# Ledger of designs, part 319: peptides against a protein of PDB entry 6DSZ

Target 1, 361 residues: chain A of PDB entry 6DSZ
Amino acid sequence: NYVVTAQKPTAVNGCVTGHFTSAEDLNLLIAKNTRLEIYVVTAEGLRPVKEVGMYGKIAVMELFRPKGESKDLLFILTAKYNACILEYKQSGESIDIITRAHGNVQDRIGRPSETGIIGIIDPECRMIGLRLYDGLFKVIPLDRDNKELKAFNIRLEELHVIDVKFLYGCQAPTICFVYQDPQGRHVKTYEVSLREKEFNKGPWKQENVEAEASMVIAVPEPFGGAIIIGQESITYHNGDKYLAIAPPIIKQSTIVCHNRVDPNGSRYLLGDMEGRLFMLLLEKEEQMDGTVTLKDLRVELLGETSIAECLTYLDNGVVFVGSRLGDSQLVKLNVDSNEQGSYVVAMETFTNLGPIVDMCV

## One batch from the design tools (peptide; made by RFdiffusion4, then SolubleMPNN)

Design b2_p28_3_s2 (from b2_p28_3, 13 letters changed)
Fold by OpenDDE base, seed 1:
Parts: sequence; C-alpha cells; structure tokens
Structure b2_p28_3_s2 (fold): chain B 361 residues (1-361), chain A 28 residues (1-28)
Amino acid sequence: as target 1 above (361 residues)
Amino acid sequence: SKEEKKKKEEEYLKKLVEELKKEEEEKE
C-alpha cells in the first residue's frame, strides 16, 4: 500500500494581508490551490495559525471589514463558483474558521470569460462584484444577517472586461474597468444600483488607452480614481486629473501583479514576469484649499525576486512574494541598495515543489 | 472579419438578454 502522502500544494495562487485573527494581529493569508494557510506576522517571522481545506481551487480571496466588525472577514470564491464569507474565531486555544455566509454563484447562462474569474469588494463593504461571464456583472449585496449569499446579475454591455475594481470615495458603489472592443482597450466607470439592479453612468471614462492595458488599481482617498497598468505605460485618472508615464524599464517584461503599500495609496509594489520588483510612487501636491492632487507618477526598480503571482506588503518593509512558478519568498525592502543596486534581500524562501495536480481519482 | 465578430457578439448579447429575462420570469 503506497500511502501516497498527498503532498501539500506549494504553488501560491493568491495572498492577502489584513487583520483576520484579531483587530491587532497582522495576518498573512496564502492560497495554495485548495488550501488556505493563515499566519500571524511577528517580529520573528511568520507564525502558522491554521490551515483550511477548501472545496475547490481558490479563485478569489479578499479580506474586508464591514462597518461595526472588529476584524476582517474573508471572502473566498472557488473555481467551481462556491462562495463563502469566513470569520476567524478563537475560544481559548480552540481555533475555528466559521462560515458566516455561503452560496453557489454559478450561472447556467453566459459564456465564461477568457480572463477568468474576477472578484472585487466595495471599499465601503456594500457589495461584492463578480465578473464570471461575458456580458454579466454579478452582485452579492453584503448584509450582516444573511447566511445565504444571494446574488443577481447586471447586464454589462462591454463583453470583454480585462480587469475591474471598485473605486474609493464614491457615494454609490462604482466600478472601474478596462475592456476591449474592436477599436481597442478603454476604461469605463459604472455606478451600481442595488435598488434597480442596473448600472448607472459612472463619473468618468477614458477611451483608447494602451492596447495592452491589463490591470486596474483603485486608489484610495485623498487621490481617488484609478491607475491603469499596461505593457508600456502607467496611467492615472480620477475624472479631473489625468497623468501618464511610459518608463522604459517596464517594457522589458509584463507587470502581472500589484499591492498597495501605503493606506493612502502613495506607493504600490509591482511585480513582472521576470521576477522584477518595482515601487510605483504617487507624488502629492497639496493645493491651497487643502485638496490633495497627484503631481507625478514614478517607477523605481527595487530588485529581483521569484516570479510573483501575488504580492503583499506586510510590515516594516517586509514583503511576501507569492510564487506559482518559483519559490515563494519573504523579502526585506531596504532603504539603501546593496553593491548590486538591489533594495531587496531574501529573508526566507518557501520551496515550490510544482503544481500538485490533484488527480481527482 | 471584425464585422463577423461584432455580429457574433451582438447575437450573444441578444441571447444573453433573452435568457436573463426568462430567468427573471422564472423567479417571479
């Protein structure tokens, strides 16, 4: 009897940082196929707290804090369209992951989108948005008392959504998305009406963005708006301000992931397909009226890491590099460069043994 | 052609809208 010790998946396909175990604890959550790993970030490194088996590959994993919650909740969507909201609960030494809500969000209608599953949460926790199928945007209203995740679809005229985010600071939940049509790629915004179950006209749009525009970053206040990342350019738009940069260094490899470093959206980590780690900086201009506007965008090469599938800033210049293709890493960002001009030092490396193909026997 | 792709997308959207209406009518 070969006990095939089911090797635990080592390839990382998602990571998030937040306060999941408590209001005070900083957590790193790592998705490895069907497995969720929960760590506490300490001065000594990552302390494992819990591992959770999911019923399917994790496709979306997002932390969010509804009004009146002391700690973050976890939204998970699987590749089989099983959605859940999870809570961490500790009672003495007993650790439980509680399902607050669940549902299946699969539709019988629509074509699955080529860019796969996108899941987003409104920053004010009014709803979850899902792009699962072409021409549909699924909305899950967030209600505290709902144990069943009810969803509805809104028709999306733009069939080929590349990426979508909720914007910050919007009176109504507002999405910003990159889409492709026969004329090229464009950015559009829509307000989401929960009442009417429809899209209203959003605050702004930008037609004819870069042909390879692939990612939307929602920027928090005071800047607001969004960053659009392409192959050759990075653009900012908030309805009033437009700014674009085309740093030659980003043309060498496609940026594939990002993570916000500062709560105010002044810095973002960017990772490319070559394992280069960048800092995107938003320079502020304070106006005489006390408004903060974007003065400039800058990209700095920090160094090299494993090829990131996901990035998350932890604390004190420590970054988790979640890798699907290589070893995941904890890296330290230094203020000063080393002799090679790198600001990145590997602190810990987590060996990737490759994708465990769960042979569903 | 670009026109054939557009036509197929319009046909898909039309079908999707019809299916959505039917699903709404089945929930009422």
Scores: peptide ipSAE 0.388, ipTM 0.883, DockQ to the pose 0.008
Fold by OpenDDE base, seed 4:
Structure b2_p28_3_s2 (fold): chain B 361 residues (1-361), chain A 28 residues (1-28)
Amino acid sequence: as target 1 above (361 residues)
Amino acid sequence: SKEEKKKKEEEYLKKLVEELKKEEEEKE
């Protein structure tokens, strides 16, 4: 009996950083197909804590902290539409990942979206939003006592959603999304009424964005609003302020992932299809009333890494580069560039053996 | 054509709305 030790998946399809194991621990969580790897970030590097097998490919993995929780909870959605909320519990040496809530969010109706599954969490933890099917937005209300993930659908008139996020600082949960119609790509906002189970008109819209606008970044307070990333342009909008840049350096390759560096949304990492790593900087202007407004946007080339599927800033200038196509990396961002103008130094490389074809033998 | 695509999308969306209404009526 050749026990073919099923090779562990090595291709990274998601990563997230937060406080999952405790309030004090900084964690890196890595999704590798059906596996979740949990690390503690230490001064010495990544300490493995636990690996968890999931019942399907992880499609969405997001940390969130409901009001009154001491640590983050983990939302996972699989490609088979199994949703769960996970909690880490440790009692001495015993480590358990418990399911606080679960559900299947598959619909019998609707066409699965060609751009795949999008899952987002309201920054105030009021709901989870899911774009699974064209013309539908699924809402999972977040309730403390709910062991069963109940969901409902809201109709989207916009059939071709490219990306969607919840905005920060909104009285009601508000989504911002890029969509495509016969006239081009546009940005729109909707408020989500949990009570009425409908969309209300959001605070703003931007018609005729760049034709290749592909990503929405929700910007925290004090800036608020969203960044829209295209092939040639990066734009900011918050309802009151619009700003656009078209740095020539981003035209060379498509930006495919992003991660917020600063909690206040002052800096973001951007990764492109060539493995170039950028810093997007939001320059502040302090008004006399103490309000902070966006003055300008800048993009700086940091260096080259593996082609990122996902990026996450850890701490002290350390970044995890999750790669699906190449080796994942732990990289250090330096303050000073090397002789080649790179601010990036590879610290550790995690060999990618390629996609594990689950040959069901 | 672009018009045929638009018509198919409108037909899809109409069907989707009709199916959603039936699911709501079945839950009441």
Scores: peptide ipSAE 0.388, ipTM 0.883, DockQ to the pose 0.008
Fold by OpenDDE base, seed 2:
Structure b2_p28_3_s2 (fold): chain B 361 residues (1-361), chain A 28 residues (1-28)
Amino acid sequence: as target 1 above (361 residues)
Amino acid sequence: SKEEKKKKEEEYLKKLVEELKKEEEEKE
């Protein structure tokens, strides 16, 4: 009887940062298959606080702060469609992860989407949106006192959604999504009516985007709108302004992940399939009326890391590079480049032992 | 073919709409 010591999963499949343990603590949360690791970010590095076993593979992991909460709550959706909202609770030395709400959001109808599960939260915490099945958008209203996650479906005419986000600064919850039809890829917006349980026409659309447009980034105010990332181009649209860049450097490898650096959406980290780390910069123009508009988009190569599945800017130029294929890293972004032109310095490396093949012998 | 894919998608959408209507009728 070889007791195969069940190695802990080391491949990272998601990471988020926020204030989960307290209002003051900066946390890094790491999803490793069925495990959630919770860290406090300190000047000395990552301090482990708790490891939590989940009842399935984590498919969605998002922090959000409802109005009146002092700290962030955690939304988790598993690959088996188990949804929960988790709260961190500490009482002296006792640390508990409390389930505030839970539910199963699996439908008996619909085809699971080929691009997998997408979960998004409205920036104003009005709802959670889920793209689980082709032609459906599931909505979970965020009510303060509901221990049971109730969901409903809205029919989505666009069968092949590539990515979707909620926009910022919208009176009603508004989604922006990239979809594919026989004519190509397009961007569309819809307002979500909680009352009528339907989509209303959104503020804008962009037909015939880049054929390989793969990601939507919702941009916070004052810019608003969205960034659409393709293989060859990065575009911005907010209904009034359109801007596109096609930097040759991004054509070499597909951008696969992003993370916002600045709360105002002025900078984003981008990671590609070769482990290149980029900074996307939004240059502002202040109008005479005091409005802020996007002047330009710029991409800078920062350096190389492990191939990121997810990126999280922490603080003080420290970035967590969550890798599924390689070792995860803590890296520091420097102001000055090294002799090789890299702004990236590895601080810590977390060995990835690869997929644990549970050989049930 | 592209036409066969389109037809399958149209058939899927029809079924999805019919199933959604049944779920609404079962909730009323």
Scores: peptide ipSAE 0.388, ipTM 0.884, DockQ to the pose 0.008
Fold by OpenDDE base, seed 5:
Structure b2_p28_3_s2 (fold): chain B 361 residues (1-361), chain A 28 residues (1-28)
Amino acid sequence: as target 1 above (361 residues)
Amino acid sequence: SKEEKKKKEEEYLKKLVEELKKEEEEKE
């Protein structure tokens, strides 16, 4: 019996940071195909806590904290549309990953979207949103008592959604999305009525954004609104304020991932297809009435890393660079540049052995 | 053509709405 020691997948296809193991622990969670790796972030580096096998390739992995939870819960959606909400439980040395809720969210109807699965969570934890199929937005209401993830579909008139996020600071759950029509790419918002299971008109829209607008970043309060990342431009809109920049440096390669650095949304990491790491900065302006508005957007080149599939800021200027194509890295952001003008120093490198061809025999 | 693409999208969306209604009626 050749126990083919199934080589553990090394290619990273998702990563998130939060407080999953406890309220106090900072965790890095890494998705490697069907494997979830859980680390505690320490001053000495990443301490492995648990590895979990999932029933399918992880397509969505998001941490969220419902009201009255002391720590984050983990939402996972697989490429086969198996959804679960996971909780970490520790009792002494015993570590259990508890499935709080599960369900299959596959529809018999609809065309799977070409841009793949998008999963998002409302910042107020009212619902999970899923873009799985063209012309549908699936809603999973977040209820504490439901062990079964029940979902419903809302009709989405915009068939070609590029990216979607829930906005912050909205009375009702509100999505912001980039979509493509025959006229170009546009940004729209919708309020999600959980009661009526329909979309209401959102607070704002922006027609005719950049043709290659590919990502939406929801910005926390006090700024609110969203950032739209294109090939040539970065734009901000919140209904009241619009701002656009076109820094020449981003034209060289497509930005493919992002991560929020500051809880207030003042800084974001951006990674491109060449492994360049940028900082996007939101400059504050305090108004006389005490309101905070966006003054300007700035992009700074930090340095070069492995080509990021995902980025996550940990703490103290440490960033995890999850790579699918290259080695994943733990990098340090410095305040001062080196002689080459780089602010990035590799701390640790995690060898990528390449794609494990799951030979389904 | 752009018009043929639009027509196919409208036909898809129409079919999708009809299928959704049937699934709702089957759940009630």
Scores: peptide ipSAE 0.383, ipTM 0.881, DockQ to the pose 0.009

Design b2_p28_3_s3 (from b2_p28_3, 13 letters changed)
Fold by OpenDDE base, seed 5:
Structure b2_p28_3_s3 (fold): chain B 361 residues (1-361), chain A 28 residues (1-28)
Amino acid sequence: as target 1 above (361 residues)
Amino acid sequence: SKEEKEKEREEYLEKLVEELKKEEEERK
């Protein structure tokens, strides 16, 4: 009986930052295939708290805080469509990860989308949205007392959705998505009616975006709206204002991941396929009426890291670079550049031992 | 062909709509 000690996966396929263990603790959560690692972010670095085995590869991992919760809950969806909402509970030294709700959200119908599983949460925690299949948008209403994740499907006319997010500051849950049709790529918005279980017309659309537009970033208030990231361009739209930049530096390699740095959405980290780390900056303009509008967008090259699968800003200029292809890193962003013009300093490196080939025996 | 892809898309959508209606009826 060779107990092949299953080597722990080291490749990172997702990471999120929030307050999962307590209201006060800053946590880094790392998805490594079927494993969830929970850390507390400290001045000394990452303190491991708990490792949790999942019944499948983690496909979606999102923190959210429903109204009346003191700390974040964790939504997980596996590649086998097992959904759960997890809560951290600690009683003295005893640590439990409690399943608040669970369900399987697999449909018997629908073609799995080529762009894979997308899971999003409404910023006001009204629902979870899932793009699992072409022509469907699955909604999981968030109810505090519901232990069973009940979902319903809404027909999505746009079959080829590239990316989707919930927008901020919307009276009704509103999605913004990039889709492709025979005419090109476009951005559209829909309001989600929980009552009628249908889409209503959203506040805005943008036809004929960049052909390689691949990511949507929902921007918090006061700006609102969304950022659309392409190969050559970065655009902002909120229904009233449109702004586009085409910095030559981003054309060199495809942006593949992003993370919000500031709660107000004034800065975002961007990572490309070459491991370059950028800062996207939203410059504000304060109007005479006290409204804040976007004045300009800027992109700054910060430096080079491992090729990020996911990025998450922790605190004090510290960033976790989750890598699938290389070593994950904890890096420091400095105000001043080094002699090479880099603002990035590696603090810690986490060795990636490569893909655990699940030998299906 | 482009026409074959459009037809496949239509057939997929028709099937999807039919199955969605069945799921809605089963939930009532």
Scores: peptide ipSAE 0.226, ipTM 0.808, DockQ to the pose 0.008
Fold by OpenDDE base, seed 3:
Structure b2_p28_3_s3 (fold): chain B 361 residues (1-361), chain A 28 residues (1-28)
Amino acid sequence: as target 1 above (361 residues)
Amino acid sequence: SKEEKEKEREEYLEKLVEELKKEEEERK
């Protein structure tokens, strides 16, 4: 009887950083197929707190803090469309992950989108948005007392959405998305009416973006707007200002993930398919009226890591590189380059023992 | 063909709209 000790999944398919265990703790949450690993980030490294088994592969994992919560809540959506909002509770030595709300958000209708499941949370925590199916945008209103995640669908005219985010600083929840039509790829915005359960015209659009535009980054205030990442270009738009760069260095490999470093959106990590790590910098210009506008965008090559499936900046220049294809890493970003011109130093490596085997349970 | 893809898209959209209406009716 070979007890095949089912090896715990080691391939990372998602990671997020926030304050999940307490208001003071900085946490790293790692999704490894059906497993959620919760760490506290310490000066000594990652301290494991709890592992949670999920009833399915984690497809979306996002931290959010509703008004009046002292710490972040965790939204999880599984590949089987089980949604939950989780809360960490500690009572002495007892650690519990409490399901505050749950629901199944699977539809009987719609074609599953080729770009997979996208889950996003409004920065003001008014709703969760889900792009699950072509031509649909699912909305889960976030109500404090709602134990059951009720969702509704809004028709999305744009059938081929590539990526979508909620924008910051909008009176109504506003999505920004890259979509493809027969004419190319475009960026559009919609306001989401919870009351009418419909889309209203958003503040701006950008037609004919780069053909390989693949990612939307919502930029916090004071800049606002969005960054659109392509194969050859990075563009910014906020309705009033448009700026594009085409740094030759990004043409070599497709950028596949990003993470915001600064709360104000001044810096972002970018990872490509070759494991190159970049810093995207937003240069500010302060106007005489005290408004802050984007002056320029810059991209700097930091170094090489494992091929990132996800990136998350922890603190003090430490980045977690979640890898699906290779070993995950903790890396340090240095101010000065090494002899090879790299600003990246590997601190810890987490061995990936194999691809995420979808154990069909 | 482009025409076949367009037709498939139209058929999908029609079906989607019909089912959305049913879903909305089931929620009332």
Scores: peptide ipSAE 0.229, ipTM 0.811, DockQ to the pose 0.009
Fold by OpenDDE base, seed 2:
Structure b2_p28_3_s3 (fold): chain B 361 residues (1-361), chain A 28 residues (1-28)
Amino acid sequence: as target 1 above (361 residues)
Amino acid sequence: SKEEKEKEREEYLEKLVEELKKEEEERK
């Protein structure tokens, strides 16, 4: 009987940054299959606080702060469609992860989408949206006192959704999504009516985007709107302004992840399948009326890292590179490039031992 | 075939519509 000490999973499949342990603490949360690791970000590096075993593979992990909460709550959805909202609670030395709400959101008839599970939270914390199945958009209303996560489905006419986000600055919760039909890929918006449990026409659409458009980034105010990332192009649309760039450097490898650097959405980190790290910059133009509009988009190559599954900007130019295929890293972004033209310096490396092959012996 | 995929898609959509109706009835 070889007690194979089950090696802890090391491959990262998700990461988020926020204020989960307290209002003041900056946290890094890392998903490693069924394992959640919670760190406090300090000037000295990552301080481990808690490890949590989940009842399934983490498919969605998002921090959100409902109105009146002092710190962020954590939404988790597992690959088996178990949803929960978690709260960090500390009393002296006792650390507890409290389940505030839970539910199973599995449907009996839905076909699982080829692009996997997508979970998004409205920036105003009105609802959670889930794209689990083709032709359905599941909504979980966010009510303060609801211990049982109740969901309902809305029919989505677009069967092949590639990515979806909630937009910022919308009176009603509004989704923006890339979808594919026989004519190509398109972007559409819908307003979500919680009352009527239906979609209303959104503020804008863009037909015939790039054929390989794969990601939606919701842009905060004052810009608003969304960024659409493809293989060859990056586009911005907010219903009024449209901009597109096609920097040759992004064509070399597919961008696979992104993370917002600035709260106002002026900068984003982008990671590609070759481990290249980019900065996407939104250049502002101040209008005579005091409105801020997008003037231009720019992409800069920062350097090379491990192949990112997820990216999180922490603070002071420190970035966590969560890798599934390679070693995860803490990297420093410098103002000045090194002799090789790189702005990236590895600070710490976390060895990835690969997937735990459950050898059923 | 293309026709088989189209039929499968139609049958899937019919099932989804039926399920959505059941969910609506269960909520009333």
Scores: peptide ipSAE 0.224, ipTM 0.802, DockQ to the pose 0.008
Fold by OpenDDE base, seed 1:
Structure b2_p28_3_s3 (fold): chain B 361 residues (1-361), chain A 28 residues (1-28)
Amino acid sequence: as target 1 above (361 residues)
Amino acid sequence: SKEEKEKEREEYLEKLVEELKKEEEERK
């Protein structure tokens, strides 16, 4: 009787940082297939708090803080379209992960999109948006007292969406997305009407972006707008200002993930398919009226890590590198480079034992 | 063919519109 101790999954497919356990605690949440690991970030490192088994592969994992909540809530969507909103509750030593709301968001007729499941949350917590199927945008209104996640679909004329985000600082929930048509790739915006359950014209669009434009980053105020990342270029647009850079260093390998470092959107980590870690910097210009505009974009190579599936900045220059293909890492970003010109130092490495082949025993 | 892909797209969109109408009726 070989009790094959089912090895825990070690490949990381998502990570987020926020205040999930309390308003004061900084947490790292890691998705490993069907498992959610919750850590508290301390000066001594990562302290494990709870591990949660999910009934399916985690496809979306996002923290959000509705108005009147003291700490973040967690939205999870599984690959089988089970959605839930989770809350951390602690009473003494008793730790419970409470399901505040749940639902299944699967549609019968929609064609699953080639770029997979995209889940996004409005920065003002008005709704969750889901791109699950071609030609549909699913909306889950966020209501405080709703235990059942009810969703509705809006028709999206753009059938081939590459990536989508909610923008910051919009009166109505506004999405920005990269899509492909027979003419190429484009960026468009739509306002989402919860009342009419339709799209309205968004504030701006950019036709004929880079052919390999693959990611949208929503930029918070004061900059606003979005960053579009391609294979050869990084562009910014906010309706009034357009700026593009084509740093040769990013052409060597495809950027596959990003994470915001500064709350004001001045810096972003970028990871590529070779495990190179970059800093994207937004240089500000203060106008005479006190408005802040983007002056310039620049990219700096920080160093090399494991190939990131996801990145999250923790605190004090510490970054978690979640890897699917290699070992996940905690790395330190230093102000000064080492002798090799790297600003990255590995602090801790988490061995990836590979995909657990479901041996149906 | 290009025409077959366009036809498949039209058929997909028709089904999608029909389902959206049903979902709207179920919400009323």
Scores: peptide ipSAE 0.231, ipTM 0.809, DockQ to the pose 0.008

